# Designs tried in a protein design run: peptides against a protein of PDB entry 5JXT. Part 181

Target 1, 319 residues: chain A of PDB entry 5JXT
Amino acid sequence: SLLPKKEINVYIGMSEMQVKWYQKILEKDIDAVNGAGGKRESKTRLLNIVMQLRKCCNHPYLFEGAEPGPPYTTDEHLIYNAGKMVVLDKLLKRIQKQGSRVLIFSQMSRLLDILEDYCVFRGYKYCRIDGSTAHEDRIAAIDEYNKPGSDKFIFLLTTRAGGLGINLTTADIVILYDSDWNPQADLQAMDRAHRIGQTKQVVVYRFVTDNAIEEKVLERAAQKLRLDQLVIQQGRAQVAAKAAANKDELLSMIQHGAEKVFQTKGAFGTMAEKGSQLDDDDIDAILQAGETRTKELNARYEKLGIDDLQKFTSESAYE

## One batch from the design tools (peptide; made by RFdiffusion4, then SolubleMPNN)

Design b2_p23_2_s1 (from b2_p23_2, 9 letters changed)
Fold by OpenDDE base, seed 5:
Structure b2_p23_2_s1 (fold): chain B 319 residues (1-319), chain A 23 residues (1-23)
Amino acid sequence: as target 1 above (319 residues)
Amino acid sequence: SKIDEKLEERRKEREEERKKLDE
């Protein structure tokens, strides 16, 4: 029988560079961030801020002029300038050592470009599929990854492109480098490895930038997933979960952790303490803390009814 | 492999585009 997936949210501090860029993004639109724009603030502007903050949480080099250079060289700076890359780098080493194979999903094809450069830099053999990948090349990539004795360790996928019914049961580890606004997209991504034909325990690591907008993206996705489950269970199919965040929800998401980000000099959490010098014990601590917070997050939403889950409860963020 | 060649080609193209932006 297929073992249930083990899902762990991995809460990761921002690097110093991410903090600086996160501050810069907030400062550029400080009036909007403070809610001073009132009725004049467009939803489009808030969505743009959200997108920039999510880019920052993924990697600062997603911004023009962020990468050090010229010359632009792939080096350790590609890793230490993004908290997620620092954790990924250590985690992949462990995953490889245990004889596992890994799917890495992102919403951002440009992040996959960074991950390709990283794979080359570390000597990880990889495949890639994104939205621009031709059908024939997609088949070829899947076949190359899935072939018996494949030396391909990593499969890089955009969540949507990877969600398209493919079988990747030759991988047992799934890393969601970022989260989709639609939790079903992430589930579909996980189900590429967690399917009939899987012989191993599938472990899903969901990377979440701590004290940043991504916590709220995750919370909203978890809320929506629970709501969708309850709607199905209760036969209340007509309860159109308002899929789109309103202005106040977007503003609350943007404001989450912003004060602490402005007050922070340097990196956050374990990134401040150790940066790129994270050891195996630090990774274990991050994973253990993540497992605890994942259980707490799930338990929070499991207690809520449909009516509660339809409200964006800002209150649970401040306790 | 043919896949590796395509991946290398794409990386090379990105590198060339990047160099052109620096000029």
Scores: peptide ipSAE 0.416, ipTM 0.880, DockQ to the pose 0.455; fails the geometry check
Fold by OpenDDE base, seed 3:
Structure b2_p23_2_s1 (fold): chain B 319 residues (1-319), chain A 23 residues (1-23)
Amino acid sequence: as target 1 above (319 residues)
Amino acid sequence: SKIDEKLEERRKEREEERKKLDE
């Protein structure tokens, strides 16, 4: 029988470079971040800020002029300048050592480009599928990854491209490097490994930048998922979960952790303490803390009814 | 493999585009 998947949110501090770029993004639009634009502030502007902050949470090199150079070289800086890469690098080493194979999903094809460079730099053999991958090349990549005795360790996928009904049960680890606004897209990604034919315990690691916009993206996704489940259970098809955040919700999400980011002169959390020198105990601590916070998050939404789940908890960005 | 060749080609193209932006 297929074992239930284990899902763990992995809460990761920003690197020093991410903090600097996160500050820069907020400062560039500080009036919008402070709500000073009021009713005149466009929803589009707030969405753009959210997208820039999400890029920062993924990797600072997603910004023009962020990568050190010229000359541009792939080196350890690719890892230590992004908290998610630091954790990924240590986690992949463990995953490989245990004889597992891994799917890595992202919303951003440009992040997959960084992950390709990383894979080459570390000597990890990989496959890739994104939105631009031709159908024939997708089949070829899947077949190459799934073949008996495949030397391909990593499969890099955009969440939407990987969601297209493919079977990747030859992997037992799923890393969601970032989250979709639609929790169903992430579930569909997980279900590429968590399917009939899987013989191992599937473990899903969801990377979440701590004290940043991504926590609110995750909370909103969890809220939506619970709402969708309750709507299905109660037969109330008409609760069109307003899929799009309103302006006030977006503003609250942008403001989340912003003050602490402005006060921070270095990296956050374990990234400040250890940086790229994370050991196995540090990883275990991060995973254990993540498992606890994941349970707490789920328990929070399991107690809520439909009416409560329709209310965005606008609890203050300052509490 | 044919897949590895395509992956390498795409990486090379990105590197070339990057070099042109620096000129």
Scores: peptide ipSAE 0.415, ipTM 0.882, DockQ to the pose 0.385
Fold by OpenDDE base, seed 4:
Structure b2_p23_2_s1 (fold): chain B 319 residues (1-319), chain A 23 residues (1-23)
Amino acid sequence: as target 1 above (319 residues)
Amino acid sequence: SKIDEKLEERRKEREEERKKLDE
């Protein structure tokens, strides 16, 4: 029988470089961040800020001029300059030692490019599928990954490309390196490993940058998912959950953690204390804290009715 | 494998594009 999947949000502090770039993004559009644009502030401008902040949470090298060079070389700096990479690097070593195989999903094909360079640097054998991958090459990559005795440890996928009904039950670990605005896209990604033919316990690690916009992206996705579930259960098909965040929601998301980011001179959380020197005990502590926060997050939305879940206010998460 | 060749080709293309931006 298929075991229930275990889902854990992994809350990760920004590296020092990420904090510096996050500050620069906010400072560049400080009037919009402070809400000084009022009714004249375009939704497009706020969406652009959100996209840049999400890029920063993933990796600072997604920005032009962020990577050290020329010459541009793959080295340990690729890892220590992004909190998610530091955690990923330790987690993958553990996963490999356990004899597990891993799917890594992202929204950003350019992040998969960084992850390819990382895989080569660490000597991890991998497959890749994104939106640009031809249909024949997708089949070939899936077959190479799924073949008996495959030496491919990692499969790199964009969430949308990986959602296309493929079977990857030869992996038992799923890492969501970032989250989709649509929680159903992430579920569809998980269901590539958590499907008929899976023989292991599927574990899903969702990476979330702590004290940053990604916490609010996650909260909004969790709220939407619960609302969708309740609407289905109650037969209220007409409650079209407003799929797009409004301007005030986007502004609130941008402002979340911004003050603490401006006050921070170095890295955040465990990244400030240990940086790239995270050990197995530090990873266990991060995973345990993540499991606790995941339970708390789910418990908040499980108690809410449809009417409460339709009210996206930052305040309703604290009552 | 054909997959490894394609992955290597894509990595080489990205490296060449990065070198052209430095010129």
Scores: peptide ipSAE 0.409, ipTM 0.880, DockQ to the pose 0.464
Fold by OpenDDE base, seed 2:
Structure b2_p23_2_s1 (fold): chain B 319 residues (1-319), chain A 23 residues (1-23)
Amino acid sequence: as target 1 above (319 residues)
Amino acid sequence: SKIDEKLEERRKEREEERKKLDE
């Protein structure tokens, strides 16, 4: 029988470079961030801010002029300048030693480019599929990854490209490097490994930048998932959660953690204390804290009814 | 493998594009 998947949110502090870039993004549109634009603030402007903040949470090198150079070199700076890369680098070493194989999903093909450079730098053998990958090349990549005795450790996928019904049950670890606004897209990605033919316990690590917009993206996705479950269970098809965030929701998400980011000098959390020098005990502590916070998050939404889940209130996450 | 060759080609193309932006 297929074992149930274990899902753990991994809450990760920003690097010093991410904090600096996150501040710059907020400062550039400070009037919009403060809600001072009133009726003049377009939903498009807020969506652009959200997109830039999500890029920053993934990697600062997604911005022009952020990568140190010329000459552009792949080195340890690719890792220590992004909190998610620091945790990923330590986690992958552990996973490899365990004889596991990994699917890494992102919404951003440009992040997969950074992850390719990282894989080459660390000597990890990988496959890649994104939205631009030709059908024949997708088949070839899947077959190369799934072949008996494959030396491919990592499969890099965009979440949407991975959603296309492919079987990757030869992997037992799933890393969601970022989250989709639609929790069903992430579930479809997990189901590439957590499917008939899987023989191992599937573990899903969802990376979430702490004290940033990604916490609110996660909360909204969890709320939507619970609402979808309740609607199915109650047969109330009409309660389709509006898939798109409104302006006030977007503004609240942008404002989340912004004050603390502006006050912060240097990195956040474990990134401030140890930076790239995380040991195995630090990773265990991050995973344990993540497991606790994941249970707490799920328990909050499990207690809510349909009417409560339709209200996106930032306040309901603090009770 | 043919896949490794394609991955290497794509990395080289990105490196060349990056060099052109520096000029």
Scores: peptide ipSAE 0.398, ipTM 0.876, DockQ to the pose 0.452

Design b2_p23_2_s2 (from b2_p23_2, 13 letters changed)
Fold by OpenDDE base, seed 3:
Structure b2_p23_2_s2 (fold): chain B 319 residues (1-319), chain A 23 residues (1-23)
Amino acid sequence: as target 1 above (319 residues)
Amino acid sequence: SAIDAALEARRAERERARALRDA
């Protein structure tokens, strides 16, 4: 029988480089971040800030002039300059030792390019699919990954390209490197491994940058998912959850953790304490803390009715 | 975008640098 999937949010501190770039993004548009633009500030400008902050949470090398060089090299700096890469690097070693195989999903094809460089640097054999992959090459990559005795450890996928109907039950671990604004896209992604034909316990790790915009992206996605479930359960098809955040919601998301980011000299959390020198005990502590916070997050939204879930309940980061 | 072009240029430079180290 198919075991229920275990889902864990993995809360990860920013590296020092991520903090510096996060500050720089906020400072560039400080009037918009402070709400000083009022009614004149465009929703498009706020969406652009959100997208830059999400890029920063993924990897600072997604920005022009962020990567050290020229010459541009692939080395340990590719890992230690992004909190998610530090945790990923340790987690993949554990996953490999246990004889598991892993799907890694991202919204950003350019992050998959960084992950390819990482895979080559660590000697991990991988497959890749994104939105530009030809149909024939997509089938070939899936078949190469799924073949009996495949030496491909990692499958790199964009969430939407990987979500389209494929079976990847030869993997038992799913890493969501980032989250889609639509929680159904992430569910469709993890359900590539969590399907009929899976023989192992599927574990889903959702990476979330702590004290950053990604916490609010996650909260919004959890809220929407619960709303969608209640609407289906109650037969109230008319509750079209507004798919796009309003201006005030976007502003609140941008402001979340911003003050603490401005005050921070260095990295956050475990990244400040140990940086790239995480051990197995540190990973266990991060996973345990993540499991607790995941339960708390789910319990928060399970108690809310449809009317409450239609309101964006962002606690302002300044209360 | 200009950012995408810069990312592609950096990727191509890393690939060249790797090829030179492996040669």
Scores: peptide ipSAE 0.104, ipTM 0.736, DockQ to the pose 0.039
Fold by OpenDDE base, seed 4:
Formats: C-alpha cells, sequence, structure tokens
Structure b2_p23_2_s2 (fold): chain B 319 residues (1-319), chain A 23 residues (1-23)
C-alpha cells in the first residue's frame, strides 16, 4: 500500500545579501508598502512588489547586478548568498547518503538556472523540465530519470510543468523550493512522486523564508486548501474560493516582517549564527522546528469553519 | 527589457562557462 506522505515546512532565515535586497525592494516602493497610496494604489504595483520579494526569498541573483561578476563564476557564493541554498546544500548531501532521489520544484525557471549551476558545481547529475521544454525533451528527461539504475540524483522542475500527470515514483523526496499561490499546484507536484508505483516513504520539504512574504503566501495557501476541502465535504459548490488576493490582503502580506527586516543588520536566524557552516545538528534543529511549526499551522486552520476561512484575518504586522 | 537582456547575457555567460568546464 502507498504510505501517506510526510510534509514538513522548512523555515529558513534570509542571508545577509537577501536582507539587503529585501530592504531595497521595500524602500523603492516605501509609499506603497506604508499604504500611503490608499485606494489609488494599483493592484499591479502591489503584485509587482510581491513578485520581487518572492524572487529575493528564492535567490538574490534573480536581480540584475546582484551576481558578482563579470566574469560570472559558479562558486560557494551561489550557496551562501541565499538561505534556501545553504539548507538545500546540506539537505541534498544527507538525501544522497540515504540513497534517496529528489524532485526539486520551483515557480521560477530562472531559479532552475541557478539550481543547474549549483548541480554542476557540486557534481550532482540532474534532469530538468520547465514550461519552455519541448514535449519530446520532456519525455526524454523523464525516461532518463526513471530508467533502472539511473545515475540522475536530482530532477529540477517548474511546479506547473511537473504537474502535467507525469510519473516520477523513482524519487522519494520532494523539495518545494517555493510555493504556488494555488496549493493544488503544489499537491499535483507532490503527487508526481506520491502515487501508485512508489515503494518508499515520500517526504516533502517545503522551503519557507522566515519573517518574510513567503510565510503569508504559505498561510494563504493553507487557508485556501482547507476551504476547498470543507466546500467539497459540505457540497457547497458555490463557494468559489476568491482565487486572487485583494489590495488590502496584498498590502498586509508585503508588510509582514518588513519592520524586523529594516531593523536587521546581517542575516536572520541560523543564517546569522552559522551562515554557510551549518552542520548536521543545525539541519536537524531546523527540521524539528519546521515539523513543530507545520503541526501548529495545520492545527490553526483545522479548527476554522467555512465562514472563518472566507475571512482573511489580517493579523496586523504590529501584533 | 534591460533586465531581460542582462539575464540573457548572464545565461549566455553561464552556458559558456559550462561549455569550458565540459571541454
Amino acid sequence: as target 1 above (319 residues)
Amino acid sequence: SAIDAALEARRAERERARALRDA
């Protein structure tokens, strides 16, 4: 029988470089971040800020002039300048030592370019699929990854491209490097490994930048997923989950953690204490803290009814 | 956009650097 998947949110502090870039993004649009635009502030402007903050949470090299160079070299700087890469680098060593194989999903094909450079730098054999990959090349990459005795350790996928009904049950670990706004897209990605034909315990690690926009993206996704489940269970087909955040929701998401980011000099959390020198005990501590926070997050939304889940509780950034 | 052009330039440079490592 297929074992139930284990899902763990991995809460990761920003690197010093990410904090500096996160501050710059907020400062560039400070009037919009402070809500000074009121009703005149365009939803498009707020969506652009959210997208820049999400890029920063993924990797600062997604911005022009952030990567050191020319020449642009792949080196340890690719890892230590992004908290998610520091955790990924240690986690992948552990996963490989365990004889597991891993799917890495992102929303951003440009992040997959960084992850390819990382795979080459670490000597990890990989496959890649994104939205631009030709149909024949997708088939070839899947077949190369799934073949008996495949030496391909990592499969790099955009979440939506990986969602296309493919079977990747030859992997037992799933890393969601970022989250989709639609929790169903992430579930569909997990279900590439967690389906009939899987022989191992599937473990899903969801990377979440701590004290940043991604916590609110995750909370919103969890709320939506619970609402969708309750609507199905209660037969209330008419509760179209408002798919798009309103302006006030976007503003609240942008403001989350912004004050603490402005006050921070250097990196956050374990990234401030250890930087790139995370050991196995630090990873175990991060995973254990993540498991606890995951249980707490799930328990928060499990207690809510449909009417409560339809109300976006803007916990004010000041509580 | 200028950003897209700079990202394409960086992609091309990474591709060149990969080709030099694989050679």
Scores: peptide ipSAE 0.033, ipTM 0.648, DockQ to the pose 0.039
Fold by OpenDDE base, seed 2:
Structure b2_p23_2_s2 (fold): chain B 319 residues (1-319), chain A 23 residues (1-23)
Amino acid sequence: as target 1 above (319 residues)
Amino acid sequence: SAIDAALEARRAERERARALRDA
């Protein structure tokens, strides 16, 4: 029988470089961040800020002039300048030693370009599929990854390209490097490994930048997923969860952790304490803390009814 | 755009660096 998938949110501090770029993004649009634009601030402007903050949480080299160079070198700086890369680098070493194979999903094809450079730098053999990959090349990449005795350790996918009904049950680990606004897109990505024919326990690691916009993206996705489940269970198809955040929700998401980011000189959390020098015990501590916070997050939304989930603006903006 | 040109230059440089490592 197919074992239930284990899902763990992995909460990761920003690197010093991410904090500096996160501050710079907020400062550039400070009037919008402070809500000073009132009714005149465009929802489009707030969506752009959210998109830039999500890029920062993924990797600072997604911004022009952030990467050292020219010449552009693939070196340890590619890892230590992004908290997610530091954790990914240690986690992949563990996954490989366990004889597991891994799917890495992102919303951003440009992040997959960074992950390709990382794979080459670490000597990880990989496949790649994104939205621009030709149909024949997709089939070839899937077949190469799934073949018996495949030397391909990593499959890099955009979440949407991975959603296309493909079977990747030859992987047992799924890393969501970032989250979709639609939790169903992430579920569809996980279901590439978690299908009939899987023989291992599927483990899903969801990377979440701590004290940043991504916590609010995760909370909103969890709320929506619970609402969708309750609507299906109650047969109330008409309760369309508001698919798009409103202006006030976007503003609250942008403001989350912003004050602490402005006050911070250097990195956050484990990135401040250990930087790139995470050991196996540090990874175990991060995963254990993540498992606890994941259970707490799920338990928060499991207690809520449909009416509560529709009204629940995350009041946690006031703590 | 200048951004597209810089990204393209970086892609070309990464592709060259990959080709040099795979050779």
Scores: peptide ipSAE 0.032, ipTM 0.641, DockQ to the pose 0.039
Fold by OpenDDE base, seed 5:
Structure b2_p23_2_s2 (fold): chain B 319 residues (1-319), chain A 23 residues (1-23)
Amino acid sequence: as target 1 above (319 residues)
Amino acid sequence: SAIDAALEARRAERERARALRDA
């Protein structure tokens, strides 16, 4: 029988470079961040700020002029300049030692480009599929990954391209490097490994940048998922979860952790304490803390009814 | 731009690294 999947949110501090870039993004639009733009602040401008902050949480080299060079070289700087890469680098070593195989999902094809460079740098054999991958190349990549005795350790996928009905049950670990605004897209990605034909315990690691916009993206996704589940259970088809955040919700998400980011010199949390020198005990502590916070997050939404979840703004989670 | 040239250089480096692995 298929075992239930284990899902763990992995909360990761920003690197010093991420903090500096996060500050610069907020400072560039400080009037919008402070809500001083009033009625003139466009929803499009706020969505652009959200997109830049999410890029920063993923990797600072997604910005023009962020990468050291010329010459541009793939080296340890590709890892230590992004908190998610530091944790990923340690976690992949553990996963490989366990004899597991891993799917890595992202919303950003340009992040998959960085992950390809990382795979080359570490000598990890991989496959890749994104939204631009031709149908024939997609079939070839899936077959190469799934073949008996495949030496491909990693499959890199965009969440949307990976959602397209493919079977990847030859992997037992799923890493969501970032989250979709629609939690169903992430579930569809997980279900590529967690389906009939899987023989192992599937474990899902969801990376979340701590004290940043990604916590609010996660909270909103968890709220929406719970609402969708309750609507299905109660047969209340008319309860359309409002798919798009309003301006005030976007502003609240942008403001989350901004004060602490402005006050911070250097990196956050375990990235400030250990940086790239994370050991196995540090990873175990991060995973244990993540498992606790995941249970707490789920428990907040499990107590809420449909009417509460419809009214629930990200601010009411603290009252 | 210098950055377009850098992105192009990195694409060319990734293509060279792919060609070296496929060889």
Scores: peptide ipSAE 0.026, ipTM 0.630, DockQ to the pose 0.038

